# Ledger of designs, part 316: peptides against a protein of PDB entry 6RGO

Target 1, 392 residues: chain A of PDB entry 6RGO
Amino acid sequence: MALKLLGFNQDATCFSVISSNKGVTIYNCDPFGKCFELEKSTSNDEELDFLVEMLFSTSLIAVVDKTIGASKRKKLKIVNTKRKATICELTFPHEIMDVIMNRKIICVVLKSDQIFVYDISCMKLLRTIDVRGEKLKSTSKFRNSEAVGDIGVRVSLSTDNNSILCYSSYSKSDKENAPLNDIVVFDALKCIQINVLPAVHQSNIVCIACSPDGMLMATASEKGTIIRVFKTIDTENDEPILVNEFRRGSRPSRISEMKFNHDNTLLACVGESDTIHIFALPVTTTEADANEDDTLQQSSHSLSSSINGLQYISKGLANRFGKIIVSKIPTQSQQRHVAYIKIPENAKYRIGFPKDTTNTIHICGEDGNYLVYSIPRNEVGPCTLVKSNTFD

## One batch from the design tools (peptide; made by RFdiffusion4, then SolubleMPNN)

Design b2_p26_6_s3 (from b2_p26_6, 10 letters changed)
Fold by OpenDDE base, seed 1:
Structure b2_p26_6_s3 (fold): chain B 392 residues (1-392), chain A 26 residues (1-26)
Amino acid sequence: as target 1 above (392 residues)
Amino acid sequence: SKPVLNVTEEQLKELQKLLEEYEKLL
């Protein structure tokens, strides 16, 4: 049967899929099994399309029926899965492109490049962000919807209560077709802009991941060859802090999803390539534990030596026009993947990191495979398959 | 145009209760 992946929840305890014959199905990861089904409302052989965002392991889901021709593409439903009942409905002026949530906030992205930020506890609108309106007056020719294809505003939200929202914005270019290559960091609770990272890629950003704690973000462009990791809040001399630059590959390939693990030590990416890549992040020593002088001499000559100088090339060459050019890490200093998973070509996969096991990754495919892999700690290599299940 | 919320006070109480039940499991 044709499966379409919707993804994992925030803690990778569940994942959701569209089955062409059944509608939306939610699976529990452990114990593995079907935990919820949203039945197909239409008898028509129309290609089913849905957004489903789940709040962790709860009975709370946000659902959008995106099926072509449906007026429902503007309607968000909040559903109690245990009761099989709609709690509330939000109707938007434009088609819903994305929905993201945590315990405090729900964000709704529209085809109009608007982000609606809600307090989930009362469904009160906190902010409307107009990503087009934030672009200075001169070059706001409406992106004719036809010429833009799949290029829209991308969002990611921290899974913690701090509710750090990262979104792609239009660069301040005098060109009619400014790319979506800026990142805005937004406190969704306080409704304040915290940071702006200008021109983080040369082309449109197509994938963003925020860390669970909201302290890091990863970005990828439509080229998908380079992944950049930045600090979200911290700046050095009002300039963005580039923590890492990873090379996924030499060939252009779309990245569909990226995720941090729960301790910010790993970043995974998946997309159109035959390979899920897992990158190690430097452990940001929080300055707090610098005081314990504990002399433990353990001489383990582990090959840690070649993670040499990440020179913080804080040399943002402010060009004569005040454009921060994110300095590229020299190609020699580009970190490779630490681990990988081979997946079938043309199979869409989604990824999730479980909270309790920092060295495992959950993946699911449109091929009907749910797979749990162990990530190697001390060597660069393939992940080891630990558990497999099938779904339909 | 503004988004239109369709919700009852009882449904908002259900939503709040569900969120509170989740916060107790963490």
Scores: peptide ipSAE 0.495, ipTM 0.932, DockQ to the pose 0.891
Fold by OpenDDE base, seed 4:
Structure b2_p26_6_s3 (fold): chain B 392 residues (1-392), chain A 26 residues (1-26)
Amino acid sequence: as target 1 above (392 residues)
Amino acid sequence: SKPVLNVTEEQLKELQKLLEEYEKLL
């Protein structure tokens, strides 16, 4: 059967799948099993396409049927899965490209490069963000999204109540083909822009992950060779703070998804490569004044990667257009993965970090495998398979 | 063009109740 993965919910307690024969199925991770099914509305042998965003382990989902016709692709349904009932419907002017939510906010990304921010409690529109701004007036050519993996606006939302929204934006260039290589950090509740990170990559940003608390953001470009981690809110001398630069690989390979774990100690990435990479983040030890003399040398071999200080993104050579290109951190200071998972070649996988276990990762594949891995803590190596289940 | 919301007051109360029930479990 052809499976298409929609992804994990925010706490990795559930994942959503499209089955060509059935429609949308939501699986519970523990105990493993089907918790919801949305039947296909049509008997036709049409390729099913959906967006499904689930609010944690609740009965609240946002659904977009993208299978048939331009009209359905513009309609968001909020569904109570327990009642199998539509609570409300939103119709947008353009095709829906993405939907993200937390307990307070739902964000809807359109093919028009617009982000609609709603208060989930009353479905009130708080803000319309126009990422193209004035460029929408001149380029009447909507990118024909026939290209698998069209370069649209990417978004990520913090899973906490602070509702930090990170989105890719067009760099200030008079060129019609300005790259989506800026990041905007936005308070979705207050509807205020907090920060702007200019030219964080040389090419379009294709993947963004916000940390659960909204304090960190990971970015990857079309090259997918380097992942950058920034502070979202904090700045140093009005400049963006680069916390980490990770090297996924030497060869270009698209990253489809990135996730932080619950305590911001790990960042995972998955994509077109045969390998899920897991990177260790520096634990910001708040030096709690452990004044007490208790000599328990718990040799926590913390992989103290010697975080020699906040490497200032050295003033990138302002190219002839005044764009601060984030200077490449020297290849010697680029951290590698601390752990990895091998996946089948050409299999699409999705990733999730459970809330309660910081050293485990949930993965699911279009091959019908749901897998739980343990992440090694003190050594660089493969993750250990702990649990496996199959789905159809 | 603006998005069009289709919701009844009863459906909006259902949504609010569902969110409140979840916030009590946290």
Scores: peptide ipSAE 0.492, ipTM 0.932, DockQ to the pose 0.875
Fold by OpenDDE base, seed 3:
Structure b2_p26_6_s3 (fold): chain B 392 residues (1-392), chain A 26 residues (1-26)
Amino acid sequence: as target 1 above (392 residues)
Amino acid sequence: SKPVLNVTEEQLKELQKLLEEYEKLL
């Protein structure tokens, strides 16, 4: 059967798939098995398309039927999986492109480049963010964006209660084709913009990941060769907002998903390439409790890449807050992966990090494989397969 | 145009109960 992956939930305890004959299926990771099924409403041989966002291991899912008909593509359903019942329905003016949630917030991204932020507890609209409206304040011409294919506003939300929303925005360039290469950091609970990262890539941003705590954000462009990691909040310390730059590869390849692990020590990426890449993040040891004595030569190879070579190049690109963002890290400071997984080149994979095991990664493929890998700690190399299951 | 919410008060209470049941398991 043709499978389409919807992805893992926030803690990687479940993953969702579309089966052409069954509809939406949710699998539990441990013990492995089917835990929910949403049957196909139509007997037609129509290609099924859905968005499904699950709230952790709960019975709460957000569902959008994208299969056929302009009305369904505009309708978000909140479903109780235990009751197999719709709790509520939201109908939007435009097609839904993405849905993300945590314990406090639901964000709905429309084809209109609008983000609707809801309080999950009462389904109250907290904010409408109009990403185009911010561009139009600089550029008077509505381009009918119908012709520019798979490029839209990208979003990521922290899985914690702080509800840090990161989204791609249009650069303030007077060019009619301003790229989606700015990032906005938004407190979704307070409904305030906390940061703006201008021109984080040269081309449109196609993938964003927020850390579980909302303190870090990763970005990738259409080129998918470089991944950048930023602090979301400016610390009072003169520390650079750009904390890492990783090289996925030399060849252009689309990154479809990135995720941090639960302790912000690892960043994984997957996409159109035959390889899942895992990068190590330097742990910023807060110097607090460096009490005296024990000379244990833990050669913590702190991959303190001394980002001493970040030439603050041109004074001219002050962000909206007067901050200088480094537009390019020198290619010499670009870190490679610390671990990798080989996957079939033609199979789409999704990734998840379980909460309880920071050195474990869950992956699932449109080939019907659910795989658990152990990530090497002390060496650069392949991940070790720990568990394998199949689904259809 | 504004989004249209279709929900009853009973359905909102069900949603709140599901969220509260989850917060008690944490």
Scores: peptide ipSAE 0.494, ipTM 0.932, DockQ to the pose 0.879
Fold by OpenDDE base, seed 5:
Structure b2_p26_6_s3 (fold): chain B 392 residues (1-392), chain A 26 residues (1-26)
Amino acid sequence: as target 1 above (392 residues)
Amino acid sequence: SKPVLNVTEEQLKELQKLLEEYEKLL
């Protein structure tokens, strides 16, 4: 049967899939099994398409039926999975492209490049973010639906209660075809813009991951060759802090998902390649714990010496710096993966990090495999398969 | 156009109860 993966929840305790015959199915990871099903509302042989955002292991989900007609694609349903009942419905002016939530906030991304931020507790609209801004409203004829491929506003939300929202924005270039290569950091609770990272890539950003605590973000462009990790809140001399630059590969390949683990020590990425890459982040030893064993220092010193070459991105030179940063970081200083998982060619996979096991990664494939891997800590190499299950 | 919320007071109470039940479990 054709499966379409929707993804893991915030703590990788559940994942959601679209089954062509059944509709939306949610699986529990441990014990492995089907925990919810949303039946298809239509007898039509139309290809099923849904957005499903879970709130952890809770009975609360947000669902968008993208299968049929422009009206359903504009409707967000909040569903109680235990009751199989819609508890509220939001209707938007435009098609919903993405939905992300935590315990406090729901963010809804529209095809209009608008982000609607809601307080989940009362479904009150807190903010409408217009990513195009006022200048682009006059010249943007609707992006001809054919030429605008899978390029839209990308979002990621911290899983904590601080609700740090990272989103891609258009560069301030007066060109009609400005790339989505800026990042905005937004406090979704206070509705305040915290930071702006200009021109973090040369091309459109296609993937963003926020850390669980909202202190880090990872970005990838359409090229998917380089992943950049930034601090979200902190700035040095009003410039964004680049913490890491990772090389996924030399060949272009789209990254579909990135995730941090719960302690911000690992970043995983998956996409169109036969390989899930896992990168180690330098543990910022706070000066206080410097009294324990010397053996970890040799690996940290080699990482820190590579970071000292990272140039800050000045807010004033956005168009120039996108070229300068990419040109000045030697290809030799780009960190590679510390671990990897080989996946079948042409199978789409999703990734999740469980909260309680920082060296474990959950993956699921459109091939019907749910796999648990152990991540090696001390050596660069393949992950070890610990558990496997199948779903349909 | 603005988004339109369709919800009853009972449904809002159900939503709040769900969130409160899960804030205790998480």
Scores: peptide ipSAE 0.480, ipTM 0.927, DockQ to the pose 0.891

Design b2_p26_6_s4 (from b2_p26_6, 8 letters changed)
Fold by OpenDDE base, seed 5:
Structure b2_p26_6_s4 (fold): chain B 392 residues (1-392), chain A 26 residues (1-26)
Amino acid sequence: as target 1 above (392 residues)
Amino acid sequence: SKPVLNATEEDLKELQELLKEAEEKL
């Protein structure tokens, strides 16, 4: 049967899939098992397509049926999974491209490059963000959405109550073909723009991850060779703080998903490659607790020698147009993965980090595998398989 | 056009109960 992965929830306690015959299924990770099914509403042999966003391990889900016609693709349903009932329906002017939520906020991304920000508690619209802005509305050529494929506005939301929204934006170039290579950081609760990171890649951003606390953001372009990690709020001399630059590989490969672990010590990425890559982030030891445990210094020195090449290149070259170009870290000082997982080349995988075990990663594949891996701490190498389950 | 919400007052109460379950799991 053809499976299509929808992804993990915020804490990797559940994942969702589309089965061609069953519709949407939600699995619990531990104990492993099917916890919810949304049956196919139609007997038609149409390829099933859904968006499903979960709210942790609650009975609250947001669902968009993308299978049947332009009317359903514009409808967000809030569903109580215990009752199998729609409790709320939102109808949008355009097709829904993405939905993200936390305990406070729902963000809905439309094909029109609009982001609708809602207070989840009352489904009140807080903000409409128009990513194209007013100037690009006058160029009435909707790029024929057929030819410029899967390149749209990307979003990520912090899983905490701070509700930091990171989204890709069009660079302020007078060119009709401006890339989606800027990032905006937005406080979704206060409805305030916090930061703008201009030209973080040379090409369109296709993947964004916000840290659980909203303090870090990872970005990847359509090339998927370099991942950049930035601070979301802090700026040095009005310039974005580049914390890390990771090299996934030398060959171009699309990254479909990235996630931070819950303590911001690891960043994982997955995509069209046969390899999930896991990168170590520098632990900001607050100077205060560094006094007592002298014994752990020896293992930190080997990691620190690779960190010393991360001079905070705070000084972006202000190009003649006042645009900060994020300086590329020299290829020799680009950090590699600390751990990896090999996956089948033809299977799409999704990733999740559980809250309680920061050195564990959950993965699931369109091959019907749910896998739990342990991440090595002290050595660069493969992750160890701890648990495996199958689903259909 | 603006988005249109279709929900009753009872539906919004049920939504608030489900959100309370999400806060109790923190």
Scores: peptide ipSAE 0.553, ipTM 0.942, DockQ to the pose 0.857
Fold by OpenDDE base, seed 1:
Structure b2_p26_6_s4 (fold): chain B 392 residues (1-392), chain A 26 residues (1-26)
Amino acid sequence: as target 1 above (392 residues)
Amino acid sequence: SKPVLNATEEDLKELQELLKEAEEKL
């Protein structure tokens, strides 16, 4: 049977898949097993496509039937999985491209490059973000959305209650073909723009990850060779702070997903390559607990020695013309992966970090494998397989 | 055009109960 992966929930306690014969199935990770099924309503041999977002390990899911020819592509359903009932339906003017949610906010991305932000507690529309709206003042040419392929507005939302929304936006260029290479940071609760990171890549952004606390954001372009990590809220002299630049590889390869772990110490990425990469982030020691006394010289030979090169990045960004030129970190100072997982080259995988075990990663594949890996702390190397299960 | 919500007051109450279950798992 052909499986299509939808992904993990926010805490990696569950994952969702599309089975061509069954429809949507949700699996629990521990104890491993099927916890929900949404049967397909059509007997047609049409390739099933769905969006499914689950709110943590609750009975609340958001579902969009994206199957070709379906009039349902404009409908978001909120479903109680325990009752197997639709409790809310939202109908949009355009096809739904993406849905993301936390305990406070649900965001809906349309093919029109609009983001609808809702208060989930009452399903009240808080904001409509028109990502084209600033560009429409200059050039009335609707990009035929068909000719741009899989290039659309990308979004990520913090899993906490602060509800920091990061989204890709069009650069301010007089060119008809401006790339989606800006990032906007938005407080989804207050409905205010917090920050704008201009030209974070040379090409369209295809993957964004927000940290659970909303303090960090990772970005990747269509090239997928470089991952950049920024602070979301904090600025230095009104300029964006680049925290890390990671090299995934030398060959172009699309990144489909990135995730931070719950303590912001690790960033994982997966895509079309045979390798999941895991990068270590510098632990920002909050200066607060510098109380004097406990001289416990635990020689944490932390990989601190390579970080001293990052301070020189800030001064190069302010070019005299107000364009943030994200200075290419010299190829020698580009941090590589700390850990990796080998996966089948033709199998799509999804990734998730469990809340309670910061050095554990959950992965699932369209090959029907659910795998739990331990991440090495002290050495650069392969992750160790801890648990495996199969699904169909 | 604006999005159209189809939900009853009872549906919205059920939604609030499910959200409460999500807050208890924090």
Scores: peptide ipSAE 0.564, ipTM 0.945, DockQ to the pose 0.861
Fold by OpenDDE base, seed 2:
Structure b2_p26_6_s4 (fold): chain B 392 residues (1-392), chain A 26 residues (1-26)
Amino acid sequence: as target 1 above (392 residues)
Amino acid sequence: SKPVLNATEEDLKELQELLKEAEEKL
């Protein structure tokens, strides 16, 4: 039977799958087992497609039936999994492309390149972000969106209560075919734009990850060769701060998902390649704890791996047209993975980081494998398989 | 057109109870 992965929840305690015969199934990771099923309502042999977003390990899920021919592709259902009941339904003017949530906010992305931001506590609309309307205020004509079915607005939301929303926007270009290569950072609670990162890639952004705390953002383009990590809120002289530039590979390969771990020390990526890559981030020591005098001499031999100096990316060449070009990190300073997982070719995988174990990664495949890996410390190498389970 | 919400006041109370369960897991 064809499985389609919907992904892990925010803390990687559960994952969701579509089974062609069963409908939506949610699995618990530990103890491993089926915890919820949404039965297929239609007897038709139509290929099932759903969006399912789960709020942590709660009984709250957001569901969109995206099945072709379904009149439901414009409907978001909030479901109580304990009661198996729809408690709220939102109907949108356009097809729903994506849904993300945390404890405070639901964001709904439409095929119209609109983002609807809701207060989850009362389902009140806080903001409509019109990514196309922002583009039209610049001289750029609409793309005929019909021909390139997979290029749309991408979003990521912090899992904390700060509710930092990162989304892709159209560059200020007079070209009819302006790429979705800008990032906007938005406070979803206050409904304010915090930051704009212009032209973070040369092509459309196809993957975004926000850190759990909303302080970092990772981006990848259609090429998927380079991953860039930025600060979301902080700026230096009104310029975006590029923290890291990672090289996933030399060959183009789509990245489908990226995630930070809960302490912002690791970034994982997965996609069409046979390899999950895990990158190390510099630990942002907050300078604040320098004052307390406590003498405990524990000589943690910091392996001074030669993190060759953070060449502070020299002042972005403000081109003569006032576009901040994110200064290219020299190819020699592009960091590689510190760890990896080999996955079957042609199997789609999803990734999650559990809250309690910062050096553990959960993965699940459309091949029916749920796998737990330990990430190596102090060495560059393969992750070690710790636990495996199968699902159908 | 604007999005249309279909929920009762009882449904919104149930939603708030589920959100409390999410806050207790912090």
Scores: peptide ipSAE 0.561, ipTM 0.945, DockQ to the pose 0.847
Fold by OpenDDE base, seed 4:
Structure b2_p26_6_s4 (fold): chain B 392 residues (1-392), chain A 26 residues (1-26)
Amino acid sequence: as target 1 above (392 residues)
Amino acid sequence: SKPVLNATEEDLKELQELLKEAEEKL
C-alpha cells in the first residue's frame, strides 16, 4: 500500500500516517498500535494528502484535508479523536501549507507566505505574520506547488509553554527572487519579534528545527550539506550566536526533517539520503559548584570532549550585499555526526525523540517500519536497533 | 480576507477540557 508519513507528535509517543486505503491513521509507539483512524471521505482512488498535527498524546488533533478541492485545502479542523468529532473549523483565504502547535498556540502557514498565530485555548487570532510584506505580494506569481521542491516559508515551534516560533523569511534584497534565507525568532504568546538572523545560508532554508525549550534553532538549506545551530534569544554584540556548524555530507541532499532531543544534547536529521545523521551538541556544563571535598575519582570518562566552544564570533561582515553573515567556520572545524542510522534508499523517514530516554530515537518509514534505536554515547558509530514494529 | 472560525461556546469548552488533559501530562 502507498503510505505517506506525516510525522511524530512533540514527545514521539505517537506518529501519523496516510494510508491510501484507510485515510489517516495515528499509531501509539508504546504499546505499539492504532489509536485513531480518520476514514477517507471519498470512495475514489484519489491520492490522499493531509496535514495532521497531534497535541502530544491527547485526543486533540489539527487536520487539513489536502486531497481534493481548493476549499478543503483552506480548512483546518480541530478534532476530538475520542469523540471522532470536529470541535471547530477555521477557513483560511489561501491553501494551508503547514500546521504546528503546542499547549498554548497553533500556527498555520498559508501558500500566501502568511503565518496565522492562534491562542489555542480560545481559538483567537493573536497575530498575522506576513513574511513577504506588502511590497512582495504583487510580483509573486504563486509558486506552482507542483514543483516537488516548493520553497515555502518554513516554521518550527518550541514544544514548551514559552512558544518560541522560528520561521524563514525573505532576505531584504530588492531582488524579485530573494531567497528565504533569513530567520525570524518570534515570541508567539507576546506576539513580539525577539531576534532576526539574516542570511544564515546562501540558498533557501528548507528545514528548521526549534529545541523543545526554544533556546536553540537548527537550519538547513536546499543544499543540505551544512546544518547550522544558533541561539534563538541570546545575542553577542547584537549579532547572532552560532553554536555549531555540522557537515551532513559533501554531496547535496535535501533534509526533510530535523529534531532536537529533549535535553538539547542531540540533533538528528533525515531526508532523501540513505542515512539519518545524529550530531552531538556541546553540553553547557552549568558550573555545578564543585564542592572540593568528595575525592571520589569516578573517572567519568564522559567524553566531555572539551569542544572548546570556539565562539567563532562570526564577524559576519554584514556587507550590504546579502553576504552570509555567518562567517564560514573552516571546513576542518565542521563537526561530523556522532551516530547514524542506515535507512532504505528512496524510503522517506520521520524522526522523533521521546521525552524519557534522551539517547533513544524513534523513526518511521513509508516502508511501513516503526523502529526504535539506541544512540551510542561514547563512540562514533551506528545506532543499535532496540525495537521494531510494522504498520500498513 | 480574515480567517473565519466556526465554533460554538460548547465547542470551545470542550477544547479547553482537552487542553487541560495536555497540561496534566507535563
Scores: peptide ipSAE 0.557, ipTM 0.944, DockQ to the pose 0.847

